Peptides against a protein of PDB entry 4Z63. Designs and how they scored, part 205

Target 1, 334 residues: chain A of PDB entry 4Z63
Amino acid sequence: LCLGMNDLTGNIPEDLFHLKRLNLLGIQENRLSGSLSREIRNLSSLVRLDVSWNLFSGEIPDVFDELPQLKFFLGQTNGFIGGIPKSLANSPSLNLLNLRNNSLSGRLMLNCTAMIALNSLDLGTNRFNGRLPENLPDCKRLKNVNLARNTFHGQVPESFKNFESLSYFSLSNSSLANISSALGILQHCKNLTTLVLTLNFHGEALPDDSSLHFEKLKVLVVANCRLTGSMPRWLSSSNELQLLDLSWNRLTGAIPSWIGDFKALFYLDLSNNSFTGEIPKSLTKLESLTSRNISVNEPSPDFPFFMKRNESARALQYNQIFGFPPTIELGHNN

## One batch from the design tools (peptide; made by RFdiffusion4, then SolubleMPNN)

Design b2_p22_3_s4 (from b2_p22_3 with E2S H5S H8T D17A D22L)
Fold by OpenDDE base, seed 5:
Structure b2_p22_3_s4 (fold): chain B 334 residues (1-334), chain A 22 residues (1-22)
Amino acid sequence: as target 1 above (334 residues)
Amino acid sequence: SSTSSWITTDSESSDSALPVFL
């Protein structure tokens, strides 16, 4: 049953929960309000539940033990409060959980040993506090993780050295500290292709450690951190780099010539730093900007990107990396 | 592109961004 993209109001009719053979319930992009009914437990055949972009409030019901076939739960952009229900945090069937842009709070706890199918987790823009959950690497299929805009104070856990499934990771605006430790840990994530760390590590030094290596890194975003240092030499070995944003830092020195050796680099923002010297001539030879045939069909993160502006209350949303226009920004380097 | 912008993955609660269809 798909009723998304309407102007439906009120609560879900109770009679809808008599549909015991229902595999797909989509009621996204409406004005549905009130609590999400506990009677969802009666939908024992449910594979996909999409309640996203509504006005739901209260706690998410603890009924996911009665939903043994549930693979997809989308609840982004609602007013949900409380924590992740215990039955949801232990779901062996769940592949994707999206609860971005809610009011969920407390310590984030997932039983990753039980969540054997979880491959995508979006909990961005919530009110979770405490530390990053050290057991996330126990979610052995977890590929996509967005934890942006929560208050995960402290450092990236040492256990994330073992996060082999991790491909797309965002921690933007999460009050993180120690960028040297974070990069030193995350370099062990052999499948990591996208790393977003914007609005963390306030005023720290960007490490220039030649021992750092990110083999499969395609997207690196470390904007608006007030980072000191220079263009990091370790990044020159990330031959698959497609997008680099280091804007709004305090980086100094020359832009190195190796920045133009990235064959797939189509988006470069080094603006609002303190870079000096000449613009490398190698940037004028970027194959991605001169050739029309960039393979646009590469896997992208499940979480959206946002182009934030200082003067704009509204960010531009980009659902895919290749939604960004080919860009070289070197402005405001003084 | 504006030199006064940066990329992030955090949204504001008021960001009426287009729904991400997964």
Scores: peptide ipSAE 0.442, ipTM 0.810, DockQ to the pose 0.557
Fold by OpenDDE base, seed 3:
Parts: C-alpha cells; structure tokens; sequence
Structure b2_p22_3_s4 (fold): chain B 334 residues (1-334), chain A 22 residues (1-22)
C-alpha cells in the first residue's frame, strides 16, 4: 500500500494494521501525526515500512520482534524521541534503517552480532550522545553509515580498523576529536570509498603522514574544520579520487602538482584556506574535466550530501556524488 | 562574489524544503 506524497493528516487508521498480508506500507511525505502505533506489530508480513517525512512523535514502538520479514525501515524527517527500540537494535532481517532527522537520544547501541543483514544505517541529525559504538564493525554487512550531526565526543574507536564492510562513512558535525587517530584507524577500512568528516577536529593539524593510505578513496570531504597543515602527501596515492573538499580550513603552503594527476577528479574545493603559490598547471589537464562523461552509474552513498553556503543558509541537497557540477574552487585563499 | 560553500552530510529540518538535485 503506497499512500506517499499526499496531504494526509491525522493518525493512521487502526484498521490498516489488520492487513496481515501487507508487504509494503508507504505513507511517506504526508502530515501524519501522533505516535507510531504499536499495532504495527500486526503487520507480520511487512518487508518495507516507510513513514518518512511526516509529523510522527513519541518513541518508536518496541515491536520489531513481531516483524520477522522487515528489511527496510524508513522514518527519516519525523519527531521521534527516545532510543532505538531493543527489538529493532536486534533485528536479524533489517537491511536498511533510516531514522535521519529525528530527535532520538541517549547512547547509540546496536546488537551488531544479531543484525546480520544490516547494510545501511542512517541516524544522521539526531540527539545521540556518548561515544561511537565500538561494536559497529560486528555488523558484517554494514556498508553505508551516516552518523552526522550527533554528539559523539571523543575519537573514532580502534575497533573500526576491522570495519571491512564499510564503504560510505559520514561523521559530519559530530564533535569528534583527533583527526590523526581517525585517519590512522580508517585507512584500514579497505572498502572505504567515501569519507565525510566536515565540522569536526576543530583547529587540529591535518596529518601529513606518508604511511597513511586510502586505496579506494573516491570522496573525501573534510570541510570547515579549521584544520592547520598543508595538502597531505598521503592523498596522492588515492588514484580513484573523484571529489575533494577541504574548504574552510587553515591549510597553508602550495597546492601540489599531483592534484592534477587524479584522472577521475571532477570536484575540487580548496576555497577559504591559506594556500599560497601558483595554481598547478596540472589542474588544466584533469581528464574528467576535459574529456570524460563521468559515469553516472557509479555506486553512491545512501545518505544525501548538502552544500551549505553559510551556517544560516539553506543547504542544497545532492542525492548522488555526480549531482555535483564539475568544479574547481580555489577562491578566498589569503 | 564567490558564494563560500562547503559540503556536509548534516541536515537541518529547514533544509528539507530545498530543491533536490538528482
């Protein structure tokens, strides 16, 4: 049953929960309000639940043990409060959990040993606090992780060296510290292609350790951190780099010539730094800007990107990396 | 004036009303 993208108001009729054969319930993009009914437990055949973009409030009901076929739960952009229900945090069937842009709080805890099917986790823009869950690498299929805009004080856990399934990772604006430790850990994530760390590590030094290596890195965004240092030499080995945003830092020195050797680099933002010297002539030879139709069919993170112009300005949303226009931004280097 | 911008993955509830570029 798909009732999304309407002007539906009020509560879900209780009789809807009598549909025991229902595999898909989509009621997204409405004005549905109140608590999400506990009677959702009666939808024992449910594979997909989409309640996103509504006015739901209260706690998410702890009924997911009665939903043994549930693979997709989308609840982004609601007013949900509390934590992740125990039954949801232990769901063996769940493949995708999206609860981005809610008011969920407390410590983030998932039973990753039970969540054997979890591939995508979006908990961005919530009120989770404490430390990053050390056991996330135990989610052996977890590929996409957005934990942006939560209050995860401290460092990236050492256990993330073993996060082999991790491909797309965002921790933007999560009060993280120690960028050197974070990069030193995350370099062991051999499948990591997208790393977004914007609005963390405030005023730290960007490490220039030649021992750091991100073999499969395609997207690196470390904007608005006020980072000191220079363009990191270790990045030159990331031959698949497509998008680099290091804007709004305090990076100094020259832009190195190797920046033009990235055959797939189509988006470069180094603006609002303190770079000096000449613009590398190699930037005029970027193949992606001169000749190639960038393949729109490359895998992208499940989480959206946002281009913010000012802290108070409305951000433009990009659902895919290739939605960004080909860009070289070197402005505001003083 | 080059509109100073940066990429992030954190959203605000107010950002939901903006044009989505696919």
Amino acid sequence: as target 1 above (334 residues)
Amino acid sequence: SSTSSWITTDSESSDSALPVFL
Scores: peptide ipSAE 0.449, ipTM 0.817, DockQ to the pose 0.434
Fold by OpenDDE base, seed 1:
Structure b2_p22_3_s4 (fold): chain B 334 residues (1-334), chain A 22 residues (1-22)
Amino acid sequence: as target 1 above (334 residues)
Amino acid sequence: SSTSSWITTDSESSDSALPVFL
C-alpha cells in the first residue's frame, strides 16, 4: 500500500493494521499526526515501512519483535521522541533504519550483535547524548552511518579502527573533540570513501602527519571547524578524491600543487581560510572539470548533504555527491 | 560579499521546506 506524497491528515485508520499480508506500507510525505500505533505489530508480513515526512509524535512503539520480515524502516522528518525501542535496536531483519530529523533522545544503544542485517543507519539531527556507541563496528554489514547533529561528546571510539564495513560516515556538528585521534582511528576503515566532520573539533590543529593514509577516500568534508595548520600532506595519497571541502577554517600556507593531481576531483572548496601564495597551475588541468563524463553511477551515501551559507540560512539539499556542481572555491583567503 | 557556503550533513529541523537538488 503506497499512499505517499499526498495531503492525508489525521491518524492511520486502525483497520489498516488488519492487513496481515501487507509487505509494503508507504505513507510518507503527508500530514499524518498522532502516535505511531502499536497495532503496526499486526502487520507481521511487513518488509518496508515508510512513515517519513509526517507529523507523527510520541515514542516509536516497541513492537519490532513482531515484525520478523521488516527490512526497511523510514521515519525521517517526524516528531518522534524517546529512544530507539529495544525490539528495533535488536532487529535481526532490519537492513535500513532512517530516523533522521526527529527528537529522539537519551543514550544511543544498538545491539549490533543482533542487528546482523543492518547496512544503513541514519540517526542524524536528533537529541541523542553521551558518547558515540563503541559497539557500532559489531554491526558487521553497517556501511552507511549518519550521526550528525546529535549531542555526542568526546572522541571517536578506538573500536572504530575495526569498522571494516564502514563506507560512508557523517558526524557533522556532534561536539566531537580531537581531530588527530579521529583521523588516526578512521584511517583504519579500509572501505571508508565518504567522511563528513563539519562543525567539530573547534579550533584544533588539522594534523599534518605523513603516517595518515585514507586509500579509498572520495569525499572529505571538514568545514567550519576553525582548524589551524596547513593543507595536510597525507591527503595527497588519497588518489580517488572527488570532493574536498575544508572551507571556513583557519588554514594557512600555500595551496599545494598536488591538489591538481586528483583526476576525479570535481568539487574543491578551500574558501574562508588564510591560504597564501599563488593558485596552483595544476588546478587548471583538473580532468574532471574539463570532461563532462564524470561517472554518475558511483555509489553515494544514503544520507543527504546540505550546502549552508550561514547558520541561519536554509540549506540546499543534495541527495547525491554528483548533484554538486563542478566547483573550485578559493575565495576569502586573506 | 558573496558569503561562501560549506557542506554539512547537519540538517535543520525545518528540512521539510528545503529545495532538493537531484
Scores: peptide ipSAE 0.467, ipTM 0.831, DockQ to the pose 0.443; fails the geometry check
Fold by OpenDDE base, seed 2:
Order: sequence, then structure tokens, then C-alpha cells
Structure b2_p22_3_s4 (fold): chain B 334 residues (1-334), chain A 22 residues (1-22)
Amino acid sequence: as target 1 above (334 residues)
Amino acid sequence: SSTSSWITTDSESSDSALPVFL
């Protein structure tokens, strides 16, 4: 049953929960309000539940033990409060959980040893507090993780050295500290292709440690951290780099010539730093900007990106990395 | 201007009304 993209108001009719053979319930992009009914437990054949973009409030009901076939739960952009229900945090069937842009709070706790099918987690823009959950690497299929705009004080856990499934990771604006430790840990994530760390590590030094290596890194965003230091030499070994944003830092020294050696680099923002010297001539030879059709068919993160402007409270949303225009921004370097 | 922007993945509730680029 797909009733998305309408102007439906009020509550879900109770009789809808009598549809025991229902595999797909999509009621997204409506004006549905109140609590999400516990009677959703009666939908025992449910594979996909999409309640996103509504006016739902209250706690998410703890009924996911009665939904043994549920693979997809989309609840982004609602008013949900409380924590992740215990039955949801223990779901062995769940592949994707999206609860971005809610009011969920407390410590983030998932039973990753039970969540054997979880591959995508979006909990961005909530009110979770405490530390990053040390057991996330126990979610052995977890590839996509967005935890942006939560209050995860402290450092990236040492256990994330073992996060082999991790490919796309976002921690923007999460009050993280110790960038040297974070990069030293995350370099062990052999499948990591996208790393977004914007608005963390306030005023720290960007490490220039030649022992750091991110072999499969395609997207690195570490903007608006007020980071000191220079262009890190370790980044030159990330031969697959497609997008680099280090804007709005306090980086100094020259832009190195190796920045033009990235054959797939189509987006470069080094603006609003303190770089000096000449623009490397190698930047004029970037193959991605001169001759190559960027393959739009590459796997991307499940979480959106935002182009935030200093002068505007409104950010432009980009659903794919290749939605960004080919860009070289070197402005406002003094 | 693009020169006064940065990329992030944190959103606000107000961002829901903005154009999505695919």
C-alpha cells in the first residue's frame, strides 16, 4: 500500500493494521500526526515501512520483535522522541534504519551482534548524547553510517580500527575531539570511501603523519574546523580521490603539486584558508575536468550532503556526490 | 557565491524545503 506524497492528515485508520499480508506500507510525505500506533505489530508480513516526512510524535513503539520480515524502516523527518526501541535495536531482519531529523535522545545503543543484516544506519540530526557506541564494528554488514549533528563528546573509539564493513561515514557537527586519533583509527577501515568530519576538532592541528594511509578514499570533507597545519602529505597516496573539501580552516603553506595528480578529482575546495605561494600548474591538467565523463553510476552514500553558505541559514541538498558541479575553489587565501 | 560555502552532512529542519540536486 503506497499512499505517499498526498495531503493525508490525522492518524492512520486502525483497520489498516488488520492487513496481515501487507509487505509494503508507504505513507511518507503527508501530514499524519500523533503517535505511531503500537498496532503496527499486527502487520506481521511487513518488509518495508515508510512513515518519513510526517508530523509523527512520541516514542517509536517497541513492537519490532513482532515484525520478523522488516528490512526497511524509514522514519526520517518526524518528531519522534525517546531512544531506539529495544526490539528495533535487536532486529535481525533490518537492513536499513533511517531516523534522520527527529528528536531522539539519550545514549545511542544498538545490539550489533543481533543486527546481523544492518547495512545502512542514518541517525543524523537527533539529540543523542554521550560517546560513540564502541560496538558499531560488531554490525558486520554495516556499510553506511550517518551520525551527524548529535552530541558525541570525546574521541572516535579504538574499536573502529576493526570496522571493516564501513564505506560511508558521516560525523559532521558531533562535538568530536582529537583529529589525530580519529584519522589514526579510521585509516584501518579498508573499505572507507567517504569520510565527512565537518564542524569537529575545533582549532586542532591537521596531522601531517606520513604513516597515515587511506587507500580507497574518494571523498574527504573536513571543512570549517579551524584546523591548523599544512596540506597533509599522507593524502597524496589516496589515488582515487574525487572530492576534497578542506575549506574554512587555518591551513598554511603552499598548495602541493601532487594535488593535480588525482585523476578522478572533480571537486576541490581549499577556500577560506591561509595558503600561500603559486597555484600548482598540475591543477590545469586534471583529467576529470578536461576530458573524462564522470561515471554517475558509482555507489554513493545513502545520506544527503549539504552545501552550507556562511550568509544563508539554508543549505542546498545534494543526494549524490556527482550532483556537485566540477569545482576548483581556491578563493580567500591570505 | 560558492566561495563562501562548505560541505556538511548535518541538516536542519528548515533544509527540508530546499531544492534537491541529483
Scores: peptide ipSAE 0.459, ipTM 0.822, DockQ to the pose 0.422

Design b2_p22_4_s1 (from b2_p22_4, 11 letters changed)
Fold by OpenDDE base, seed 2:
Structure b2_p22_4_s1 (fold): chain B 334 residues (1-334), chain A 22 residues (1-22)
Amino acid sequence: as target 1 above (334 residues)
Amino acid sequence: SYITTEADEEELAARLAELLAP
């Protein structure tokens, strides 16, 4: 049953929960309000539940133990409060959980040893606090993780060295500290292709440690951190780099010539730093900007990107990396 | 401009404000 993209108001009719053979319930993009009914438990054949973009409030009901076939739960952009219910945090069937842009709070806890099918997690823009959950690497299929705009004070856990399934990771604006430790840990994530760390590590030094290596890194965003230092030499070994945003930092020195050696680099933003010297001539030879059509069919993160002009401005949403126009921004360097 | 993955809370806030507006 798909009733999305309407102007439906009020609550879900109780009789809807009598549809025991229902595999898909989509009621997204409406004006549905109140609590999400516990009677969802009666939909025992449910594979996909989409309640996103509504006005739901209260706690998410703890009924997911009665939904053994549920693979997809989308609840983004609601007013949910409380924590992740225990049955949801222990779901063995769940592949994708999207609860971004809610008011969920407390310590983030998932039973990753039970969540054997979880491959995508979006909990961005909530009110989670405490530390990053150390056991996330125990979610052996977890590929996409967005935890942006929560309050995860402290450092990236050492256990993330073992996060082999991780491909797309965002921690934007999560009050993280110690960029040297974070990069030192995350370099061990051999499948990591996308790393977004914007608005963290306030005023720290960007490490220039030649021992750092990100072999499969395609997207690196570390913007608006007020980072000091220079362009890191370790980045030159990331031969698959497609997008680099280091804007709004305090980086100094010259832009190195190796920046033009990235064959797939189509988006470069080094603006609003303190770089000096000449623009490398190698930038004029970037193949991605001159001749090659970027393959649009590459896997992308499940979470969207946003381009913000300032912290208060409405952001432009990009659902795919290749949605960004080919860009070289070197402005506002002194 | 800079890239982030923070959701735009403005949309939810606007919708909630409309419902709470008298």
Scores: peptide ipSAE 0.522, ipTM 0.871, DockQ to the pose 0.677; fails the geometry check
Fold by OpenDDE base, seed 3:
Parts: C-alpha cells; sequence; structure tokens
Structure b2_p22_4_s1 (fold): chain B 334 residues (1-334), chain A 22 residues (1-22)
C-alpha cells in the first residue's frame, strides 16, 4: 500500500493494521501526526515501512520483534523522541534503518551481533549523546553509516580499525576530537570510499603523516574544521579520489602539484583557507574536467549531501556524488 | 560554501512546533 506524497492528515486508520499480508506500507510525505501506533505489530508480513516526512511524535513503538520480515524502516523527518527501541536494535531482518532528522536521544546502542543484515544506518541529525558505539564494527554487513549532527563527544573508537564493511561514513558536526587518531583508525577500513568529517576537530592540525593510506578513498570532505597545517602528503596515494572538500579551514602552504595527478578528481574545493603560492599547472590537466564521460553509475552513499553557503541559507541537497558540478574552488585564499 | 551531511530541516521542526503549540 503506497499512499505517499499526499495531504493525508490525522492518524493511520486502525483497520489498516489488520492487513496481515501487507508487505509494503508507504505513507511518507504526508501530514500524519500523533504517535506511531503499536498496532504496526499486526503487520507481520511487512518488508518495508516508510513513514518518513510526517508529523509523527512520541517514542517509536517496541514492536519490531513481531515484524520478522522487515528489511526497510524509513522514518526520517519526523518528531520521534526517545531511543531506538530494543526490538529494533536487535532486528535480524533489518537491512536499512533511516531515522535521520528526528529528536531521538540518549546513548546510541545497537546489538550488532543480532543485526546481521544491517547494511545502511542513517541516524543523522538527532540528539544522541555519549560516545560512538564501539561495537558498530560487529555489524558485519554495515556499509553505509551516517551519524552526522549528533553529540558524540570524544574520539573515533579503536574498534573501527576492524570495520571492514564500512564504505560510506559521515560524522559531520558530531563534536569529534583528535583528527590524527580518527584518520589513523579509519585508514584500516579497507572498503572506505566516502568519508565526511565536516565541522569536527575544531582548530586541530591536519596530520601530514606519510604512513596514512586510504587506498579506495573517492570522496573526502573535511570542511569547516578550522584545521591547521598543509595539504596532506598521504592523500596523494588515494589515486581514485573524485571529490575533495577541505574548504573553510586554516590550511597553509602551497597547493601541491600532485593534486592534478588525480585522474578522477572532478570536484575540488580548497576555498576559504590560507593557501599561498601559485595555482599548480597540473590542475589544468585534470582529465575528469575535460572528459564528458563521468561514470554516473558509480555507487553513492545512501545519505544525502548538502551544500551550505551560509549558516542561514537553505542547503542544496545532492543525492549522488556526481550530482555535484565539476568544480575547482580556490577562492578566498591569501 | 562547504559540503556536509547535516539536514537543516529547521522547517519541519518549526512546523512541528506550530502544530504542537497549543
Amino acid sequence: as target 1 above (334 residues)
Amino acid sequence: SYITTEADEEELAARLAELLAP
């Protein structure tokens, strides 16, 4: 049953919960309000539940133990409060959990040993606090993780060295500290292709440790961190780099010539830094900017990107990496 | 401009606040 993108108001009719054979319930992009009914438990055949973009409030009901076939739960952009229900945090069937842009709070706890099918987790823009869950690497299929805009104070856990499934990771604006430790840990994530760390590590030095290596890194965004230092030499070994945003930092020195050696680099933002010297001639030779054949079919993160111009401006949403126009931004440097 | 993954859907929070305002 797909009722998304309507002007439905009120609550879900109780009779809807008698549909025991229902595999898909999509009621997204409506004006549904109140609590999400516990009677969802009656939808025992449910595979996909999309309640996103509504006015739901209260706690998410702890009924997911009665939904053994549930693979997709989308509840982004609601007013949900409380934590992740125990039954949801222990769901063996769940592949995707999206609860972005809610008011969920407390410590983030997932039973990753039970969540054997979890591939995508989006909990960005919530009120989770405490430390990053050390056991996230135990979610052996977890590929996409967005935990942006939460209050995860401290450092990236050492256990994330073992996060082999991790491909797309965002921790933007999560009060993280110690960028050197974070990069030192995350370099061990062999499948990591996208790393977004914007609005963290405020005022720290970007490490220039030649021992750091991100072999498969395609997207690196570490913007608006007020980072000091220079362009990191270790990045030159990430031959597959497509997008680099280091804007709004305090980086100094010259832009190195090796930046033009990235054959796939189509988006470069080094603006609002303190770079000096000449623009490398190698930037004019970037093949990706001269070739019209950008492979549009490359896998992207499940979480959207946002281009923020100013703190008060509505951010432009980009659902895919290749949605960004080919860009070289070097403005507002010394 | 800079790239982030933060949803600034302040608009929904405002709408929710309006609806929940007595």
Scores: peptide ipSAE 0.475, ipTM 0.840, DockQ to the pose 0.573; fails the geometry check
Fold by OpenDDE base, seed 4:
Structure b2_p22_4_s1 (fold): chain B 334 residues (1-334), chain A 22 residues (1-22)
Amino acid sequence: as target 1 above (334 residues)
Amino acid sequence: SYITTEADEEELAARLAELLAP
């Protein structure tokens, strides 16, 4: 049943929960309000539940043990409060969980040893507090992780060295500290292609350690961190780099010539730093800007990107990396 | 401008405001 993108109001009719053979319930992008009924437990054949972009409130019902076929739960952009229900945090069938932009709180806890099918997790823009879950690497298929805009004080857990499934990771604006430790840990994530760390590590030094290596890194965003230091030499070994945003930091020194050696680099923002010297001539030879064949069909993170002009401005949403226009921004480096 | 993955809370706020508007 697909009733998305309407102006439906009120609660879900109770009779809808009698549909025991229902595989897909999509009621997204409405004005549905109140609590999400626990009677969703009666939808025992449910594979996909999309309640996103509504006005649901209260706690998410703890009924997911009665939904053994549920693979997709989308509840982003609601008013859900409380934690992740125990049955949801233990779901062996769940592939994708999207609860971004809610009011979920408390310590984030997932039973990753039970969540054997989880490949995508979006819990960005909630009120989770405490530390990052150390056991996330135990989710052996977890590829996409967005935990942006939570209060995960402290450092990236050492256990994330073993996060082999991790490909797309965002921790933007999560009160993280120690960028050197974070990068030192995350470099061990062999499948990591996208790393977003915007609005963390305030005033720290960007490490220039030649021992750091991100072999498959395509997207690196570390904007608005007030980072000091220079363009990191270790980044030059990330030959697949497509997008680099280091804007709104306090980086100094010259822009190195190796920045033009990235064959796939189509988006570069180094604006609002303190770089000096000349613009490298190698930037004029970026193949991605001269060639017509941008492979638009590359895998992208499940979580959207947002381009913000300032902290209070409405952001432009980009659902895919290739949605960004080819860009070189070097402005405001005085 | 800078890139982030923070959700746009303004949309939720706008929807709530619509419900609270008489």
Scores: peptide ipSAE 0.523, ipTM 0.871, DockQ to the pose 0.712
Fold by OpenDDE base, seed 5:
Structure b2_p22_4_s1 (fold): chain B 334 residues (1-334), chain A 22 residues (1-22)
Amino acid sequence: as target 1 above (334 residues)
Amino acid sequence: SYITTEADEEELAARLAELLAP
């Protein structure tokens, strides 16, 4: 049953929960309000539940132990409060959980040893506090992780060295500290292709340790951190780099010539730094900007990207990396 | 401009405002 993209108001009719053979319930992009009914437990055949973009409030009901076939739960952009229900945090069937842009709070706890099928997690823009869950790497299929705009004080856990499934990771604006430790840990994530760390590590030095290596890195965003240092030499070994945003930092020195050696680099933002010297001639030879053969079919994160002009401005949403226009921004370097 | 993955909270606020607007 798909009723998304309407102007439906009020609560879900109780009789809907009598549909025991229902595999898909989509009621996204409406004006549905109140609590999400616990009677969802009666939908024992449910594979996909999409309640996103509504006005739901209260706690998410703890009934997911009665939904053994549930693979997809989308609840982004609602008013949900409380934590992740225990039954949801222990779901062995769940592949994708999206609860971004809610008011969920407390410590983030997932039983990753039970969540054997979880491959995508989006909990960005909530009110979670404490530290990053150390056991996230125990989610052996977890590929996509967005935890942006929560209050995860401290450092990236050492356990993330073992996060082999991790491909797309965002921690934007999560009060993280120690960029040297974070990069030192995350370099061990052999499948990591996208890393977004914007608005963290305030005023720290960007490490230039030649021992750092991100072999499969395609997207690196470390914007608005007021980072000091220079263009990191270790980045030159990331031959698959497609997008680099280091804007709004305090980086100094020259822009190195190796920046033009990235064959797939189509988006470069080094604006609002303190770079000096000449623009490398190699930038004029970027194949991605001179040839039309940008492979549009590369896998992208499940979480959207946002281009913000300032902290208060409405952001432009990009659902795919290749949605960004080919860009070279070097402005405001003095 | 800079790239982030922060959702626009204004979207939820706008929706709530629409509900509260008579």
Scores: peptide ipSAE 0.472, ipTM 0.836, DockQ to the pose 0.719; fails the geometry check

